# Peptides against a protein of PDB entry 9IZ0: the designs that were tried, part 208

Target 1, 345 residues: chain A of PDB entry 9IZ0
Amino acid sequence: ITCLGSNGHTYKQLVKGGNDDLRQDAVMEQVFEQVNGFLRSYRKTSQRNLSMRTYKVIPLALKTGVIEWVQDTIPLGEYLDSAHKVYHPKEWSLSTCRKLIAEKQMEDLETRLKVYDLVCRHYRPVFRHFFLESYADPVQWFTTQTNYARSTAVASVLGHVLGLGDRHGQNILIDKTSGEVIHIDLGIAFEQGKKLPVPECVPFRLTRDVVDGMGITGVEGVFRRCMEFTLETLRREEDSLLSVLEVLRYDPLFSWLISPLRRMKKQKMQLENFNQPESGNITTDASRDPKIQRNNVSGESEAERAILKVRQKLSSTLSVEASVGELIRIAQDPSYLALMFCGWS

## One batch from the design tools (peptide; made by RFdiffusion4, then SolubleMPNN)

Design b2_p21_3_s2 (from b2_p21_3, 13 letters changed)
Fold by OpenDDE base, seed 3:
Order: C-alpha cells, then structure tokens, then sequence
Structure b2_p21_3_s2 (fold): chain B 345 residues (1-345), chain A 21 residues (1-21)
C-alpha cells in the first residue's frame, strides 16, 4: 500500500497476510528500540551513532500486519550472487557450491571441512566491491564502509545476546544510502534456530563476504571496537535489558517457541536448498500433536531459559575484549562455517 | 593498493581519535 504522510511525502508499506506471525518481529523491533536507547545513553556508543537499524512492524491480526517498506535496500545475498558473477566469472556458481556442500551434509567434520575449503577456493569474497561501486567519492566510500562495520558490529552483538537465528544473506539488507545493515525476518530468536534440522552454529554471521565489506582492517578495525563498546553498554544495562525481556515473558502475543508452521517453512527451505527430495511423510504428523494446550507451560520454561541464557551472555566473567575476541573467533571458525548451509559467503 | 591500505588505516585511527575527543 502507499500512504501519504502529513509531510506530503508518499510512503510505501507492505501488507503481509498469510502464515507468518509478525508479532515476533514486532517484539524484537521493540527490544532493539530499547537497546538503541541504551546505546544513545553511553558516550562510547552515542559518539559513534551505534544503533540497530529497525523497521516498523505493526501486527494487525494473527499472521497479518503492516511492515515498513525499507527503501533503497538490497539483500546481501542478492548483491553477492550478482557481484560474484561480475568479478569472478571463472569461479564456481553459487548453485555448484551449494550442491557440493549439500552432497557432504551427512559426512564427518573432516570431509565437510575439505569441501568447505574447496568451495572457498572457488568462490572468493566480493562484498568490498559494493562500497567501491556505490560510492565514487572517497569520503562517502569511507563513511559508508565505516557505517557498515559499525552496524554489523551492533547487529552481531545483539544477534548473539538475543540468540537471533536465520541470519542468512536474504535476511540481511544493505542500505544503499548509509551502508548500514538491516536485519529482517526476526521470527527466530532466543537460540530457537539451534532446533532447526540444520542448526545455527555461529553466534552471528561473520562469513568471508561479511568481513570483506569491512575493508582492509577486516574484523580488527572499526568492527571489533564497536562490538566491544556495544557489549560494554549491554553489560551496564543488563538489568534494564532483562526487565524488558521479563515483560515479554508475560506478553501473550510473544511466542518463545518457534511455531510449527514457521518450523515447517524453515525445514522446507532447508530441504529445498539441499536439493533433498520432499520425503512425503512430513505432512502427516503436524496435525495430530495434542501438545498445543501444553505449549503455555513449555513457553514459560522456554522464556525462563532464554532470559537465563541472555544473563549468561552478558556475564562479566570475561573482559569485554576477551568475550568479543572469542565471539569473532567462533563466528569465523571453519568448523562451524562448514556445517552451515552457506558459510562460505 | 598498499598506499591506499595505509591511508585507510590512518583514516580509521584518525576517526577513532576524533570520536574520543
């Protein structure tokens, strides 16, 4: 739909109808706005304009809502597929890489690491070119690359702390004006992604292309420092953040469990992506589980576990630098990336 | 390339100094 604003500007909005529960997305956006409040309150984060980019989600009914149309964006995965064909036309196609990884999905870690390394040698990073192509002015280029590294750092810390899953190249938008990342489809939070058939093994997406967009300093420049400042702020505001999450524990609109329909949709997407034939037997069991009424007691237990896990991630047992260093290490570890559906880009 | 890399690193360090001020 198109709405005329009070300022005379025309805004596009997406009306979503169907099976996607936008209430989870709306709740996560509210959590991000609270976190953005914390980031604005501290000097180290406010001076850098550190924020999680948000978009407006208005749930209207069960599985229906209005989403703000994020203008001037591109999905990271769409850019990367297009750019790779331009800059590396002699390398393997994305489909070839996906096929090779999928063919080895059931193999041991050693075999999967060998295939991951082989794919990486035949599919090189290209995301640096986004900034070089989009910004002819050196100041604008440097500013947008810096904004990208900053926004990716904030999103990475929040992604880890809140256990955001499904952070693949189609769920990460790049703002073409600012270089900032925008995370969409927030329907998997609080480590629920670990319960998928292909579990999410990394704390956040820090693939070779995500790093390539940070420029010459990679993770050791603006990115690391901004992760540290973000985590320092979240540790200081631990009680405030936990209080926000406790309100959500009692929100009847928030589901601490992945809906069976979202699980099936994500399972189907994973199976289609692995070229596994639909084993026709997946259709029958989803209708008969009388556990729908037991889901409230399970939801409270999952909420408590989620809040406990957030508290554990905010623990000051390790320094901010040590914690960020370990997160960066794990997020780039080939032993985890080789297990992902698309860990090479 | 290498001169550009050194310049970019110097600009990041300068930005961090300006943000600390």
Amino acid sequence: as target 1 above (345 residues)
Amino acid sequence: EKELEELLKALEELLEKLEKA
Scores: peptide ipSAE 0.084, ipTM 0.742, DockQ to the pose 0.013
Fold by OpenDDE base, seed 2:
Structure b2_p21_3_s2 (fold): chain B 345 residues (1-345), chain A 21 residues (1-21)
Amino acid sequence: as target 1 above (345 residues)
Amino acid sequence: EKELEELLKALEELLEKLEKA
């Protein structure tokens, strides 16, 4: 739909009808706006104009809402699939890579690492070409690549601290004008990504293509420094951030847990993305859902656990530099990336 | 490659100085 604002501007909006918990997205966007306030108040982050890119979410009902359409964007995964076919037409398809990783999903770590390395040799990074193709002016090229590294650093720290999951290439948009990243579909937070059928083991997405977009310095320089300044700001504003999260503890409509329906939907989408449509009757014998004892873990106990995890991630036990160094190391570790649904790009 | 990396690092350091000013 297109809405006319009171300011005379027309806003394109997507009316999303369906089982997507737009209320969780709206809450996370509200947390990002508060964090953007902290980033603007702190000198080191304000000077660099560090922010999490936000979008407006208006929940209308439990399963219906309006999402602001972010204009001039492309999903990272859409660009990478297109660019890979152009720059590396003799390499493996994304479907071939997915199949090989899926076939070894139940194997040991050593076998999974060998398959991951094989996939990586046959699917090389291309995301640097986004900046080289889109920006012929050297100043615009450098500015947009810098904005990408900065926005990715902010999103990486916030994604780790808030435990954002489901950070696949379709849930990360690139702004074609600024080079900034926009994270969408925020319905998996507070480490609930570890409860997916393929558990998320990395603190944030820092795959080879995400790094290739930072240019020749990779994770060094702008990205590392901006992660450090962002984490320093969040540690300083710990009590303010925790106070924002405590308000959510008492929101009866905020779900600290991934819904069984959302888990099943993500499982089905993962399986459908691995299976080419060979018409085989995979009777998913749904009968052996292990009795997840619905321990009525009160929504309050899960909220308290989530807030405690945020506090632990903001701990000053390690320096900012040591903490960021360890996060970058873990996010790039093949031993974790080989376990992911799509850790190679 | 190495000269380009050194130039890009120098540009990042210059940007960092300009943002502190």
Scores: peptide ipSAE 0.092, ipTM 0.751, DockQ to the pose 0.013
Fold by OpenDDE base, seed 5:
Structure b2_p21_3_s2 (fold): chain B 345 residues (1-345), chain A 21 residues (1-21)
Amino acid sequence: as target 1 above (345 residues)
Amino acid sequence: EKELEELLKALEELLEKLEKA
């Protein structure tokens, strides 16, 4: 839908109806606005304008709402697929890489590491080209690359702490004006990504292309420092953050668990990305609604477990530098990335 | 290329110094 604002500007709005729980997204955006308050109050983060980019979500009913259209954005995965075809036209297609990883999904770690390495050698990073081709002015280039590294650092820490899942290249938008990342589709949180058909094993997305966009210093420049300052801020504001999450514990509309429908939708999308469109009428008789026994694990018990995990991630047992160092290490570890749906880009 | 990489590294180091001040 397109709305004319009172300011004379035309705003595109995405009206979602159906199976997407916009209440989850709206609640997570409210948590991000509170975190942005903490980032603005702390000197080390405010001086760098560190923020989680947000978008407006207005839930209208249980399964309907209005999402602000984020103008001048591109999905990371859309850019990468296009850029790989341009800059590396002799390398493997994304579909070929996905197929090879999928064919080995049930194999041992050693076999999965070998196929991951093989895919990595035939699908090289290209995301640095986003900044080089989009910004002819060196100051704009440097500013936007810096904004990308900063926003990715904030999103990485916050995504880890809140256990954001489903962080694939279609759920990460790049703002073409600022270079900042915008995370969308926030309905997989509190480590529910580990319950996906392909479990998420990394704390956040730090694939080779995500790193390539940070420029020559990669993770060791602006990114690492901004992760450290973000984590320091979240540790300082632990009680405030936990208090925000405790309010959600009593929201009967907030789901601390991945919905069975969302899990099935992700399973289908994973399977469809592995099946070439062979025109085979697999009439998957959708009639067997498996009585997924709602194990009445009280939403309260899952909320308590989620809040406890957030507290554990904010623990000061390790220094900020040691904690960030370990997170960066794990997020780039081939032993985890080889297990992911798309860990190579 | 190398001169650009060195310049970029120097700019990041300068930015870090300015952000520490």
Scores: peptide ipSAE 0.087, ipTM 0.745, DockQ to the pose 0.013
Fold by OpenDDE base, seed 4:
Structure b2_p21_3_s2 (fold): chain B 345 residues (1-345), chain A 21 residues (1-21)
Amino acid sequence: as target 1 above (345 residues)
Amino acid sequence: EKELEELLKALEELLEKLEKA
């Protein structure tokens, strides 16, 4: 739909209907706007224009809403699949890589590491080409690559602190004009990604292609420094951030837990993405998993646990540099990436 | 490649100096 704003500007909006609870996305976007306030108030982050890119989410009903259409964007995964076919036409297809990883999903870490390494050797990074293709002007190229590294750093810190899950290449948009990342489908937060059928083991997405987009300096340039400044700002504003999250404890519409329906939907999408035959028995009677019976934890106790984890992630026990260094290390560790749904790109 | 890497590092360091000022 196209809406006329009160400012006289025309906005394109996507009406999303069906099974997606946009209330979680709307709440996370509100948290990002508050964090953007903190980033604007702190000198080290404001001088760099550090922000989490947001989009407007208006929930209209329990499963329907309006999302702002982010113009001039492409999903990271869509770009990477197309670019890989162009730049590395003799390498393996994304489907082949997914199949090999899926076939070894139930194997030991050593076997999964061997398959991950094999996939990595036959599926090389290409995301640097996004900036080289899009910008003939060297100043625009450098500016856009810098904006990408900065935006990715903010999103990585916030994604870790808020425990954002489901950060696959279709849930990360690239702005073709600015090079900034836009995170979408925010309904897996507060480490609920660890409860997915393929558990998320990394603090944020820092795959080889995500790093390749940062250019020759990779993680050691703009990205690391912007992560440090972002984390320093969030540590300074800890009480303010926790106060924003405390308001969400009283929102009866906010779910601190992944719903069984959302878990099943993501399970189906993971199986489809691996080209695994629909085992028609995805009727795992959610009543019989004794791990699901522990979900009688009051929503209040889960909110308290989530806030406690945010506080723990903002702890000043380690320096900002040491904390960021460890996060970057873990996010790039093959021992974690080999366990992911798509850790190679 | 090496010269371009050195140039990019120098540009990032210069950017950081300008942003710290």
Scores: peptide ipSAE 0.090, ipTM 0.750, DockQ to the pose 0.013

Design b2_p21_3_s3 (from b2_p21_3, 12 letters changed)
Fold by OpenDDE base, seed 3:
Structure b2_p21_3_s3 (fold): chain B 345 residues (1-345), chain A 21 residues (1-21)
Amino acid sequence: as target 1 above (345 residues)
Amino acid sequence: EEELEKLKKALEELLEKLEKA
């Protein structure tokens, strides 16, 4: 819809209806605004203007809401597919890569690693070209690429700590003006993505193209340091963050469980993406999923586990540098990336 | 490209020094 503002400007708004519960997205955006408060209050993060980019989500009803139309953005995956065809026209198509990974989905890790390596050799990173193409001025190029590395660092820490899943190239927008990342479709939080048929194995998306966008320094430099400062801020504000999450424990609008419908939709999307023919006989009769009565007990137990996991991720048992180093290592580990639907870009 | 990326690295190092100050 287009809304006329009181200022006489027209604003495009997305009215989303149907099966997507925007209440989870709205809650996560509220958590990000609180975290952005912490990042603004801490010198090391404030000096760098570190923030999670947010977008306005107004839930109106069950599965209906208004989403802010984020102007001047492109999905990362859309850019990468287009750019790869331009810069590497002799390499494999994204569809070929997906097919080869899918054909080996049920194989052992060694076989999957071999196929992942093969795909990686025939599908090279291109995301550095986004910045080179979009910004002719060297200062603007440098600024936007720095903003990208910074925003990716914040999003990576928050993605890990809050257990944000489903961070694929269509759920990551790039702001064409600032180079910042915007994470959308936040309906999977608190490690609920690990309960999907294809479990999310990485703490955040740090694929070869995500790294290529950081330029020559890759993960070493702005990205790593901004992750460290972000994690240091979150550890400092642990009690404040946990207090925000405790409020959500009692929010009747927030679901600590993936709805069966959302799980099925994500499962279907995972299967469709793998080009697995619908073996028509998995009539998972959606009627026979037991009415998991929303036993308040199950939601409360999941909330408690989620908060406990956040606390564990904020633990000062390891240094900030050691914790960030391990997160970066795991996020780039081929043994995890080879298990992903699209771990090569 | 390569020179620009070398310049970037130098600027990142300078920025990080300025941000520590």
Scores: peptide ipSAE 0.060, ipTM 0.719, DockQ to the pose 0.013
Fold by OpenDDE base, seed 5:
Structure b2_p21_3_s3 (fold): chain B 345 residues (1-345), chain A 21 residues (1-21)
Amino acid sequence: as target 1 above (345 residues)
Amino acid sequence: EEELEKLKKALEELLEKLEKA
């Protein structure tokens, strides 16, 4: 839908209906706005303008709402697929890589590592080209690449702490004006990604292309430092963050569990993506709404468990540097990436 | 290309110095 604002500007809005729990997205965006308050209050993060990019979500009914259309964005996965065809036209297609990884999904770790390494050699990183081709001015190039590394660092820490799942290339938008990342489709949180048919085993997405976009220093520059400052801020504001999550504990409309319908939808998308390129237009005509009686008692116990995991991730047992170092190590570990649906890009 | 990568590295090192200040 296109709406004319009172300011004379035209705003595109995405109306979603059906099985998408827009209440989950709206609540996660509210959590990000609170965290952005903490990032603005702390000197080390405010001086760097560190923020999680947010978008407006207005739930209209249990499964219907309006999402702000994020203008001037591209999905990371859409850019990468296009860029690989341009810069590496002799390498394997994304579909070939997906097929080879899928064919070995039930094999041992050693076999999965071998196929992952093979895929990596035939599908090289290209995301650095986004900044080089989009920004002819060196200052704009450097600024946007810096903003990308900064926003990716914030999103990585928050994604880990809140246990955000389903962080594939279509759920990560790049702002073409700022270089910042925008995370969308937030309905898999609090480590519910581990319950997917292909379990998520990394703390956040730090694939070779995600790193290639950070520039010549990769993870050892702006990214690492901004992760450290973000984690330091979240540790400082632990009680404030936990208080925000405790308000959600008693929201009967918030789901601390992945919905069976969303799990099945993601299972189908994972299975269908073995045979077709990511056409984001799968309108699943799921006309049968089973009245899932949310057992409230199971929701409270899972909320408590989720909050306890957030507290554990904010623990000061390790230094900020040691904690960030371990997160970066795990997120780049081939032993984890080889187990992912798309760990090579 | 090589000069561009040298410039990138120098800018990232400069930013790191400015962020530590």
Scores: peptide ipSAE 0.066, ipTM 0.714, DockQ to the pose 0.013
Fold by OpenDDE base, seed 4:
Structure b2_p21_3_s3 (fold): chain B 345 residues (1-345), chain A 21 residues (1-21)
Amino acid sequence: as target 1 above (345 residues)
Amino acid sequence: EEELEKLKKALEELLEKLEKA
């Protein structure tokens, strides 16, 4: 739909219906707007225009809402699949790589590392070409690549602190005008990504293609410094951020846990993405999986646990530089990336 | 390698100047 704003501007809106609860997305976008307030108030982050790119989410009903259509965007995964076919036409297809990783999903870490390395050698990074193709002007090229590194740094810190999950290439949009990243489908937060059928083991997405988009400096320079300034801001505003999260404890509609339905949906999507035969009996009786057993953990106890984890991630026990250094190390560690759904790209 | 590292440092210093301006 197209809506006329009170400012006289027309906005394209996507009406999303079905089984997705947009309330979690709306709440996370509200948290991002508060964090953007902190980033604007702090000199080191405001001078760099550091922000989490947000989009408007209006929940209309329990499973229906309006999402702002982010104009001039492309999903990272869509670009990477297309670009890889152009720049590396002799390398393996994304489907071949996914299949090989999936076939070894139940194997030991050593076997999974071997197949991950094999996939990495036959599927090289290409994301640097996004900036080279999109911008003929060297100033625009450099500016957009810098904006990408900055926005990725903010999203990486926030994604870690808030425990954002499901950060696959279809849930990360690239703005073709600014080079900034836009994170979508925010309904897996507070480390609930660790409860997915393929557990998320990295603090944020920092795959080889995510790094290749940062250009010649990679994770060093702009990305690292912007992570440090963002984390420094969040540590300074810890009590303010925790107060925003405490309001969510009293929202009876906010789910601190991944719903069984959302878990099953993500399981189905993971199986489809691996070209695994639909075992048509995903009658996983959600009542019988002891890992899906509703531990009668009160929603309050899960909210408290989530807030405690946010506090722990904002701890000043390590320097900002040491904390960021460790996060970057873990996010790039092959021993974690080999365990991921798509850790090679 | 050394020229690449010099170029990285020069770019980092240039970026740091641009971010402080």
Scores: peptide ipSAE 0.033, ipTM 0.676, DockQ to the pose 0.013
Fold by OpenDDE base, seed 2:
Structure b2_p21_3_s3 (fold): chain B 345 residues (1-345), chain A 21 residues (1-21)
Amino acid sequence: as target 1 above (345 residues)
Amino acid sequence: EEELEKLKKALEELLEKLEKA
């Protein structure tokens, strides 16, 4: 739909109908706006214009809402699939890489590392070309690549602290004007990504293509420094951030847990992305759903556990530099990336 | 390409100096 604003500007909006938890997205966007307030209050973060890019979400009903359409964006995964075919036309397809990783999903770590390395050698990074192609002016090229590294650093710290999951290339948009990242589909938070059929083991997405977009310095320089300044700000504002999350503890419509329906939908999407339509009756023997003892763990007990984990991630036990160094190390560790659905790109 | 990346690194180092001032 197109809405006319009170300012006379026309805004394109996407009306989503269906099983999308737009309330979870709206709540996370409110948390990001509060964090953006903290980032503006400190010299080190305000001087760099550090922010999480936000979008407006208006939930209208349990399964209906209006999302602001972010203009001039492209999904990271869409760009990477297109660019990889152009720059590396003799390398493996994304479908071939996915198939090889899936075929070894139940194997040991050593076997999974070998197949991950093999995939990495046949699917090289290309994301640096986004900036080189899009920005012929050296000042615009440098500015947009810096904005990308800065926005990715903020999103990485916030994604870790809030335990954002489902950070695949279709849920990360690139702004073609600024080079900034925009995270969408925020319905998997507080480490609920670890409860997916393929558990998420990394604190944030820092794959080879995400790093290639940072240029020659990679994670060193702008990205690392901006992670450090963001984490320093969040540690100083710990009580303020926890107070925002405590309001959500008492929201009867906020889900601290991934719904069984959303889990099943993500499982089907993962399986369908691996299966070419060979007509085989894969009787998904739904019978071995392990009895998730519905321990009636009150939504309150899961909220308390989530808030406790946020507090633990903001702990000053390690320096900011040591904490960021460990997060970057884990996010790039092949032993974790080889376990992911798409850890090579 | 390589000279452009060298220029970028020098600009990042200059930016860091300006941001510390």
Scores: peptide ipSAE 0.055, ipTM 0.709, DockQ to the pose 0.013

